# Peptides against a protein of PDB entry 4N3Y: the designs that were tried, part 61

Target 1, 83 residues: chain A of PDB entry 4N3Y
Amino acid sequence: ETRDQVKKLQLMLRQANDQLEKTMKDKQELEDFIKQSSEDSSHQISALVLRAQASEILLEELQQGLSQAKRDVQEQMAVLMQS

## One batch from the design tools (peptide; made by RFdiffusion4, then SolubleMPNN)

Design b2_p17_4_s3 (from b2_p17_4, 11 letters changed)
Fold by OpenDDE base, seed 3:
Structure b2_p17_4_s3 (fold): chain B 83 residues (1-83), chain C 83 residues (1-83), chain A 17 residues (1-17)
Amino acid sequence: as target 1 above (83 residues)
Amino acid sequence: as target 1 above (83 residues)
Amino acid sequence: SVLEELEQRLEELRSLL
């Protein structure tokens, strides 16, 4: 019976529309989550990179200082042995 | 006195070396942490992107289905009204 | 350098979307 067929199709249409709207919402939430997660990670890692760079500078300075100190000690030892 | 100066410089050298080694370790740990964090985030975000893409495909299919269902209902309604 | 590699990896992460 055509009337019953129409009613069935109307139900199917409503159900499909509900699913569409739900899926659209889920997709949007997922995209927002991805964006936020990416930004948070980016900020955190950027901060850590800066810390690592600061450590690198410190290491370079320390290496120079150590080299100089070693030379100074050796020079003074030479003076001691020559006196 | 030169001997005392040498002893002082030797102490300074040892202290500087200890600090250097500590800083090198800290830097390495930081780099490892950054690397691991980045990889974890990358994998997670990639998976989420794939999920979003799957949702997009589903949405396209649902939209097509809804359009077809709407047309089918309208056609059957026309038949009803013409009978 | 390792730092440059990390910076590159960070950029890759930012461009995943």
Scores: peptide ipSAE 0.066, ipTM 0.460, DockQ to the pose 0.033
Fold by OpenDDE base, seed 1:
Structure b2_p17_4_s3 (fold): chain B 83 residues (1-83), chain C 83 residues (1-83), chain A 17 residues (1-17)
Amino acid sequence: as target 1 above (83 residues)
Amino acid sequence: as target 1 above (83 residues)
Amino acid sequence: SVLEELEQRLEELRSLL
């Protein structure tokens, strides 16, 4: 009977719509999670990069100091040998 | 006394070198950590993107099904009205 | 699309390696 068929199809349509809405929600949540995760990772990496840069600066300073100290020792040794 | 001064400077040089080596190690560890963290994040995001894509495909299928079901209901209703 | 934007962001992250 056509009437009963229509009712069945209407129910199927409602069910399909519910599934669609659920899937849309799930997709949105997943996208939001990915976005947040990416932002968090970006911030973390940026912070770590800054720390690495600070370490690099310190390294350069130490290298310069080491080089100067080496020169100073060599100069003092030269003085000692001349005495 | 120059000799004592040289000894002191040599000690300072050794200490500076030790600090330099430590800093170099720390820098390397930090860089390795950044690299690993980035890889982990990349893998995670990639997996999530694939899941999002699957959800998108399902959404498209459901939308198509919904549209067809709607048309079917409308057609059946038209038949009913003509009877 | 949002998905394409996320994929682009992923590529940006990969570029940091």
Scores: peptide ipSAE 0.063, ipTM 0.472, DockQ to the pose 0.034
Fold by OpenDDE base, seed 2:
Structure b2_p17_4_s3 (fold): chain B 83 residues (1-83), chain C 83 residues (1-83), chain A 17 residues (1-17)
Amino acid sequence: as target 1 above (83 residues)
Amino acid sequence: as target 1 above (83 residues)
Amino acid sequence: SVLEELEQRLEELRSLL
């Protein structure tokens, strides 16, 4: 009968609404998790990139030091050979 | 004396070269680590984004279902009231 | 450079959301 049909549909509507609310919550939680995870990774990788850059600067300094040291050795050798 | 100076400089040069090689290795290892970490994060986040998209599709379907259910209830109520 | 590539990948990661 129509009355029973209406009651059934009302129940289905309530159930669907409950499911919608649950799914909305789940989606939001997932998005929040993704955002947080991305931010954490970004911070970590940024710190590591800075460390790599510092290492590169150190390498450049060491290379310059090596070049100068080689020149200094050559200069001193010249003095020695001429003595 | 000059001879001792040369020997000292040669030692310093060798030490500097050893330090350079060590630093080059350390830098490369750091870059490799960053690359791997970034790739891992990218894969994980991509998968999560796809899951979020699936949830959004489900939400849209549920919303459409709710709207239709509401219309169905209204139609049945009209039949009941007119009977 | 490798560092530039890593920085680019980092930016891509940030842009996913």
Scores: peptide ipSAE 0.066, ipTM 0.461, DockQ to the pose 0.032
Fold by OpenDDE base, seed 5:
Structure b2_p17_4_s3 (fold): chain B 83 residues (1-83), chain C 83 residues (1-83), chain A 17 residues (1-17)
Amino acid sequence: as target 1 above (83 residues)
Amino acid sequence: as target 1 above (83 residues)
Amino acid sequence: SVLEELEQRLEELRSLL
């Protein structure tokens, strides 16, 4: 019967629309979460990278100091051995 | 006195070397941590992206279904009104 | 698209190191 069929189809249409709206909302929330998570991760990693860079500078300074100290010891030892 | 000076310099050299080794180790551990953290974040975000893509496909299917259902209702309504 | 932006951001994260 056509009238009953139309009523059935209208119900199905409403159900589909409800599901669509729900899915749209869920997707938007997921996208927002991913965006926020990505930004947070980026900030965290950037901070750690800066820390690593600072450590690298310190390493270079220490290496230079070590090399200089070694040279100084060698020079003083040479004087000692010649005296 | 040269001998005392040499001994002092040797001590300073040892201290510098110890600090260098410690800093090198700490830097390596930090780099490893950053690498692991980045990989973990990448995997997590990738999984979320896949989920979002699945949601997008579902949305498209639902939209198509909704459009078809609307057309079906309209066609049946037309038949009903003509009878 | 939003997904493309997210994928691009993901690639940026992978290339930070």
Scores: peptide ipSAE 0.066, ipTM 0.469, DockQ to the pose 0.033

Design b2_p17_6_s2 (from b2_p17_6, 7 letters changed)
Fold by OpenDDE base, seed 1:
Structure b2_p17_6_s2 (fold): chain B 83 residues (1-83), chain C 83 residues (1-83), chain A 17 residues (1-17)
Amino acid sequence: as target 1 above (83 residues)
Amino acid sequence: as target 1 above (83 residues)
Amino acid sequence: SVLEELERQLEAARSLL
């Protein structure tokens, strides 16, 4: 019967709409997650880069200090030999 | 005494070198961590993007189906009214 | 693209090391 067929189609339509709404929600959640994850990663990496830069500065200072210390030792050794 | 001063400087040199080596190691670990973290994030986000794209395709298909279902219902309703 | 921007930032960060 046509009437029964119409009712069947109406049910199918409702089911399809429910699935569509669910999928739309899921997609939006994924997009939000990607956005948040990207921002978090960016912030974390930025912080780590800054820390690495600080370490680089420290290394440069230490190398300078070591070079100076070496020179100082050599100078004192020369003095010792002359005495 | 000069000799004692030299020995003191030698100790300072060793200490400085130890700190330098430690800091170099720490910096390298940071760089490795940044690299690994970046790669992991990139891979994860890529996977999520693909999933989002799949969801988009599904949504398009569902919308097409819904539109068709609506048309089918309307057509059957017209038939019903004519009968 | 967000991913492309992230990749760019990562590359820039690595270049600083």
Scores: peptide ipSAE 0.052, ipTM 0.446, DockQ to the pose 0.040
Fold by OpenDDE base, seed 3:
Structure b2_p17_6_s2 (fold): chain B 83 residues (1-83), chain C 83 residues (1-83), chain A 17 residues (1-17)
Amino acid sequence: as target 1 above (83 residues)
Amino acid sequence: as target 1 above (83 residues)
Amino acid sequence: SVLEELERQLEAARSLL
């Protein structure tokens, strides 16, 4: 019976070691994934922020142009009506 | 010619307004995407962190079990050898 | 910023692992 107990414990030890190594690997992969995911997200967000800023600049330019165009139309309409 | 100028400016004004509205929409979509992307990333990272923590707990338990099992095997081997 | 907060959280998480 002692021999059987030893053999059983040896098997359990091997199984536990296998699970330990697997878990260590899984943990490392999770850490690496978290790191990579964060880096990818950061870069993507930064790129999108820059694009949003470009859109804001364009919006400001368009608004200025629109107001100027409106004034130009009004001026030309006044000239047209008095003719 | 004045009438032609007015018509041209009216067209330009309409085109500028269309572009303005489009750009406003695009900017809003970018802002919404940035917000959503950040939220999604945050939640995903949090979930992965919790999983990594669970793995660490399991690792600690396995290490303790492994050391105990090793001691048990050694004890049983000693008993076996003296028999 | 939200991005800086995420980076802070990630670093904090790593320190706990």
Scores: peptide ipSAE 0.049, ipTM 0.455, DockQ to the pose 0.043
Fold by OpenDDE base, seed 2:
Structure b2_p17_6_s2 (fold): chain B 83 residues (1-83), chain C 83 residues (1-83), chain A 17 residues (1-17)
Amino acid sequence: as target 1 above (83 residues)
Amino acid sequence: as target 1 above (83 residues)
Amino acid sequence: SVLEELERQLEAARSLL
């Protein structure tokens, strides 16, 4: 009967609404997760970039030191050969 | 003596070179790690974005279904009241 | 997008190293 059909449709409506609310929650959680994941990754990458830059500076210093040491050895050798 | 000084400097030069090579290796490993980390994160985020988009489509379908169900209930109620 | 920005930053970092 029509009355029973109406009651059935009302139940379906309630079920649909519940699913809608659930899906809305899930979607929001996904969006929040994406945001958080991106922020965490960004921070991690930034830290690694800074570390790499520190290594770059150290390399430059080492190269300079190596060049200077080579020159110093050459100078000392010249003195030795003159003695 | 000068000779001993030269030998000392030669040792220092070798040590400096070893440290240079080590630091170069470390720097390269950091760069590689940054690259890999970024790629992994990008893939993960892309997957989550697609999932979120799927949820968005589902939400739209649910909203449409809910609206239709509401209209159907209203129509059935009208029939019932006329009986 | 956030991803594009991260990729840009990473590429910029690589260019400096």
Scores: peptide ipSAE 0.050, ipTM 0.446, DockQ to the pose 0.039
Fold by OpenDDE base, seed 5:
Structure b2_p17_6_s2 (fold): chain B 83 residues (1-83), chain C 83 residues (1-83), chain A 17 residues (1-17)
Amino acid sequence: as target 1 above (83 residues)
Amino acid sequence: as target 1 above (83 residues)
Amino acid sequence: SVLEELERQLEAARSLL
């Protein structure tokens, strides 16, 4: 019967629409998650980069200090050898 | 005494070198961590992008199905009205 | 840049969806 067929198709339509809305929601949540995840990662990496830069500065200072100390030792050793 | 000064400077030199080596190691570990973290994030994001693309395909299919179902209902309704 | 690549991928994803 045509009436029965119409009712069947109406049900199928409702089911399809429900699934569509669900999928749209899931997609949006996924996009939001990706966005948030990428932002969090970016911030974390930026912080780590700053820390690495601080370490680089410290390394340069330590290297300079080491070189100076070595020179000072050499100078004092020379004085010792002359005494 | 010069000898005592030399010994003091030698100690300072050793301490500075130890600190330098430690800092170099820490810096390298940090760089390695940043590299690994970024690679992991990249892979994760890529996977999520693929999932999002799959969702897009599904959405398109659902929309097509919904449109077809709507047309089918309309056609059957027309038949019903004619009967 | 790895970060730039990640940003590119994310933007591409947003544009496709």
Scores: peptide ipSAE 0.057, ipTM 0.453, DockQ to the pose 0.038

Design b2_p17_6_s4 (from b2_p17_6, 8 letters changed)
Fold by OpenDDE base, seed 3:
Structure b2_p17_6_s4 (fold): chain B 83 residues (1-83), chain C 83 residues (1-83), chain A 17 residues (1-17)
Amino acid sequence: as target 1 above (83 residues)
Amino acid sequence: as target 1 above (83 residues)
Amino acid sequence: SVLEELEERLEAARSLL
């Protein structure tokens, strides 16, 4: 019975060690994934922010152009109606 | 010539307005995407952190179990060798 | 910023691992 008990404990020890190593690997993979995911997200967000800023600049230019064009049309309409 | 000039400016004004509306839409979509991407990343990171914490707890339990099992095996081996 | 907040959360998470 003692021998059987020792054999059982040896098996349990091996199984526990295997599970430990597996869990250590899984933990490391999770940490690496979190790091990589965060880096990827940061770069993507930064790129999108820059694009949004470019759109803002374009919007401002277009608004200025639109207001100028409106004034030009009004001026030309006034000239046309005088003739 | 004045009439032609007015017609040209009217077309330019319409085109500029169309471009403005398109750019406004694109900017809003970018802002929404940035917001959604950030939220998704935050939730994913949080979930992964919790999983990593669970792995840490399991590792600690396994290490304790492994050390105990080792002691148990050593004790039983001593008993076995006495017989 | 939201990005800075995410970076801070990530760093905090790493410190707990």
Scores: peptide ipSAE 0.065, ipTM 0.456, DockQ to the pose 0.043
Fold by OpenDDE base, seed 1:
Structure b2_p17_6_s4 (fold): chain B 83 residues (1-83), chain C 83 residues (1-83), chain A 17 residues (1-17)
Amino acid sequence: as target 1 above (83 residues)
Amino acid sequence: as target 1 above (83 residues)
Amino acid sequence: SVLEELEERLEAARSLL
């Protein structure tokens, strides 16, 4: 009967709509999660990059200091030999 | 005394070298960590993006199905009214 | 440099969305 068929289709429509709404919600939650995860990772990595840069500066300073110390030792050794 | 001064400078040189080596190691470890963290994040986010895309496809299919179901119901209602 | 590479990788990760 046509009336029964219509009722069946109405049920199918409601079920499909329920699934659509659920899937829309799930997708939105996933997108929000991705966004948050990306922001967190970006912030953390940015901080770590800054720390690495600071370490690079320190290494350059240490290398300069070592070179100077080596020169100072060599100079003092020369003085010692002349005395 | 010059000799004592040389010995002092040699000690300072050794200390500076130790600090340099330690800092070089620490910097390398940090860079390795950043590299690994970035790769892990990239892989995870890529996977999540793919899942989001799959959800988008599903949503499109569901919307098409809902539209069809609505049309089918309307058509059957028209038939019912004509009978 | 390695730091530049790391910065580039970070930017690539940010652009995935």
Scores: peptide ipSAE 0.068, ipTM 0.449, DockQ to the pose 0.034
Fold by OpenDDE base, seed 5:
Structure b2_p17_6_s4 (fold): chain B 83 residues (1-83), chain C 83 residues (1-83), chain A 17 residues (1-17)
Amino acid sequence: as target 1 above (83 residues)
Amino acid sequence: as target 1 above (83 residues)
Amino acid sequence: SVLEELEERLEAARSLL
């Protein structure tokens, strides 16, 4: 009985170690995936922010241009009405 | 010797099982984290895309407005110069 | 502004990951 018990425990130990090694490998792969996915998402979001920034700058320039154009028209109209 | 070997193997088996259980728990937590992080990132990126789209629409509207204003000024100047 | 909101959202995303 003792001999059979030793053999059974040895087998169970080997099985547990194999499962442990597999699980550790899977965990490492998930950590690597998280790291890569985090970097990719961060870069993508950063690119979108920069694009939004460029759009905001262009909007401000267009608003300034429109305001200036309105002022120029008003000035020209004033000059012509005084003629 | 056989009895001592059985006891040693029993201890090693318990240690391996404890380590396995811990590693499995850690793996599950990482999987849950990946799932949640992926969903959050996806929604956030989608929101940024929609915001960028809204900014693009506004830019197009302002460009149209500026172009129209330029045309209106040119037309008004033409009318006044013909007077 | 839209830019400030996007920057805030970016920071939130980076903090989550």
Scores: peptide ipSAE 0.066, ipTM 0.399, DockQ to the pose 0.037
Fold by OpenDDE base, seed 2:
Structure b2_p17_6_s4 (fold): chain B 83 residues (1-83), chain C 83 residues (1-83), chain A 17 residues (1-17)
Amino acid sequence: as target 1 above (83 residues)
Amino acid sequence: as target 1 above (83 residues)
Amino acid sequence: SVLEELEERLEAARSLL
């Protein structure tokens, strides 16, 4: 009968609403997780980038020091050869 | 003496070169790690984004279904009231 | 949208290097 059909549809409506609420929650949790994961990764990568930059500066200093040391050795050798 | 000074400087030069090579290696490893970490994170986030998009589509379908169900109930109620 | 924002943030992370 129509009355029974209405009751069935009302139940289906309630079930659909429950599923909607559940899915909304799941979606929100997923978005929050993505946000958190992205932020954490970004921070980690940024820290590593800074570390790499520090290493780059150190390399430049070492190269400069090496070049200077080479020149100093050459100068001392010249003095030695003149003695 | 000058000769001893030269030998000392030569040793310092060798040490500096060794440190340079070590630092170059460390820098390269760090860059490789950053690259790998970034790629892994990117893949993970991309997968999660796709999942979120699927959830969004499902939510739209649920909302449409809910609206239709509500209309169907209203129509059936009208039939019932006319009987 | 939130999803578009997340995708944008992902692109930003990829551009750090």
Scores: peptide ipSAE 0.068, ipTM 0.453, DockQ to the pose 0.033

Design b2_p17_8_s1 (from b2_p17_8, 9 letters changed)
Fold by OpenDDE base, seed 1:
Structure b2_p17_8_s1 (fold): chain B 83 residues (1-83), chain C 83 residues (1-83), chain A 17 residues (1-17)
Amino acid sequence: as target 1 above (83 residues)
Amino acid sequence: as target 1 above (83 residues)
Amino acid sequence: SVLEELEQRLEELRSLL
């Protein structure tokens, strides 16, 4: 009977719509999670990069100091040998 | 006394070198950590993107099904009205 | 699309390696 068929199809349509809405929600949540995760990772990496840069600066300073100290020792040794 | 001064400077040089080596190690560890963290994040995001894509495909299928079901209901209703 | 934007962001992250 056509009437009963229509009712069945209407129910199927409602069910399909519910599934669609659920899937849309799930997709949105997943996208939001990915976005947040990416932002968090970006911030973390940026912070770590800054720390690495600070370490690099310190390294350069130490290298310069080491080089100067080496020169100073060599100069003092030269003085000692001349005495 | 120059000799004592040289000894002191040599000690300072050794200490500076030790600090330099430590800093170099720390820098390397930090860089390795950044690299690993980035890889982990990349893998995670990639997996999530694939899941999002699957959800998108399902959404498209459901939308198509919904549209067809709607048309079917409308057609059946038209038949009913003509009877 | 949002998905394409996320994929682009992923590529940006990969570029940091």
Scores: peptide ipSAE 0.063, ipTM 0.472, DockQ to the pose 0.034
Fold by OpenDDE base, seed 2:
Structure b2_p17_8_s1 (fold): chain B 83 residues (1-83), chain C 83 residues (1-83), chain A 17 residues (1-17)
Amino acid sequence: as target 1 above (83 residues)
Amino acid sequence: as target 1 above (83 residues)
Amino acid sequence: SVLEELEQRLEELRSLL
């Protein structure tokens, strides 16, 4: 009968609404998790990139030091050979 | 004396070269680590984004279902009231 | 450079959301 049909549909509507609310919550939680995870990774990788850059600067300094040291050795050798 | 100076400089040069090689290795290892970490994060986040998209599709379907259910209830109520 | 590539990948990661 129509009355029973209406009651059934009302129940289905309530159930669907409950499911919608649950799914909305789940989606939001997932998005929040993704955002947080991305931010954490970004911070970590940024710190590591800075460390790599510092290492590169150190390498450049060491290379310059090596070049100068080689020149200094050559200069001193010249003095020695001429003595 | 000059001879001792040369020997000292040669030692310093060798030490500097050893330090350079060590630093080059350390830098490369750091870059490799960053690359791997970034790739891992990218894969994980991509998968999560796809899951979020699936949830959004489900939400849209549920919303459409709710709207239709509401219309169905209204139609049945009209039949009941007119009977 | 490798560092530039890593920085680019980092930016891509940030842009996913």
Scores: peptide ipSAE 0.066, ipTM 0.461, DockQ to the pose 0.032
Fold by OpenDDE base, seed 3:
Structure b2_p17_8_s1 (fold): chain B 83 residues (1-83), chain C 83 residues (1-83), chain A 17 residues (1-17)
Amino acid sequence: as target 1 above (83 residues)
Amino acid sequence: as target 1 above (83 residues)
Amino acid sequence: SVLEELEQRLEELRSLL
């Protein structure tokens, strides 16, 4: 019976529309989550990179200082042995 | 006195070396942490992107289905009204 | 350098979307 067929199709249409709207919402939430997660990670890692760079500078300075100190000690030892 | 100066410089050298080694370790740990964090985030975000893409495909299919269902209902309604 | 590699990896992460 055509009337019953129409009613069935109307139900199917409503159900499909509900699913569409739900899926659209889920997709949007997922995209927002991805964006936020990416930004948070980016900020955190950027901060850590800066810390690592600061450590690198410190290491370079320390290496120079150590080299100089070693030379100074050796020079003074030479003076001691020559006196 | 030169001997005392040498002893002082030797102490300074040892202290500087200890600090250097500590800083090198800290830097390495930081780099490892950054690397691991980045990889974890990358994998997670990639998976989420794939999920979003799957949702997009589903949405396209649902939209097509809804359009077809709407047309089918309208056609059957026309038949009803013409009978 | 390792730092440059990390910076590159960070950029890759930012461009995943």
Scores: peptide ipSAE 0.066, ipTM 0.460, DockQ to the pose 0.033
Fold by OpenDDE base, seed 5:
Structure b2_p17_8_s1 (fold): chain B 83 residues (1-83), chain C 83 residues (1-83), chain A 17 residues (1-17)
Amino acid sequence: as target 1 above (83 residues)
Amino acid sequence: as target 1 above (83 residues)
Amino acid sequence: SVLEELEQRLEELRSLL
């Protein structure tokens, strides 16, 4: 019967629309979460990278100091051995 | 006195070397941590992206279904009104 | 698209190191 069929189809249409709206909302929330998570991760990693860079500078300074100290010891030892 | 000076310099050299080794180790551990953290974040975000893509496909299917259902209702309504 | 932006951001994260 056509009238009953139309009523059935209208119900199905409403159900589909409800599901669509729900899915749209869920997707938007997921996208927002991913965006926020990505930004947070980026900030965290950037901070750690800066820390690593600072450590690298310190390493270079220490290496230079070590090399200089070694040279100084060698020079003083040479004087000692010649005296 | 040269001998005392040499001994002092040797001590300073040892201290510098110890600090260098410690800093090198700490830097390596930090780099490893950053690498692991980045990989973990990448995997997590990738999984979320896949989920979002699945949601997008579902949305498209639902939209198509909704459009078809609307057309079906309209066609049946037309038949009903003509009878 | 939003997904493309997210994928691009993901690639940026992978290339930070």
Scores: peptide ipSAE 0.066, ipTM 0.469, DockQ to the pose 0.032

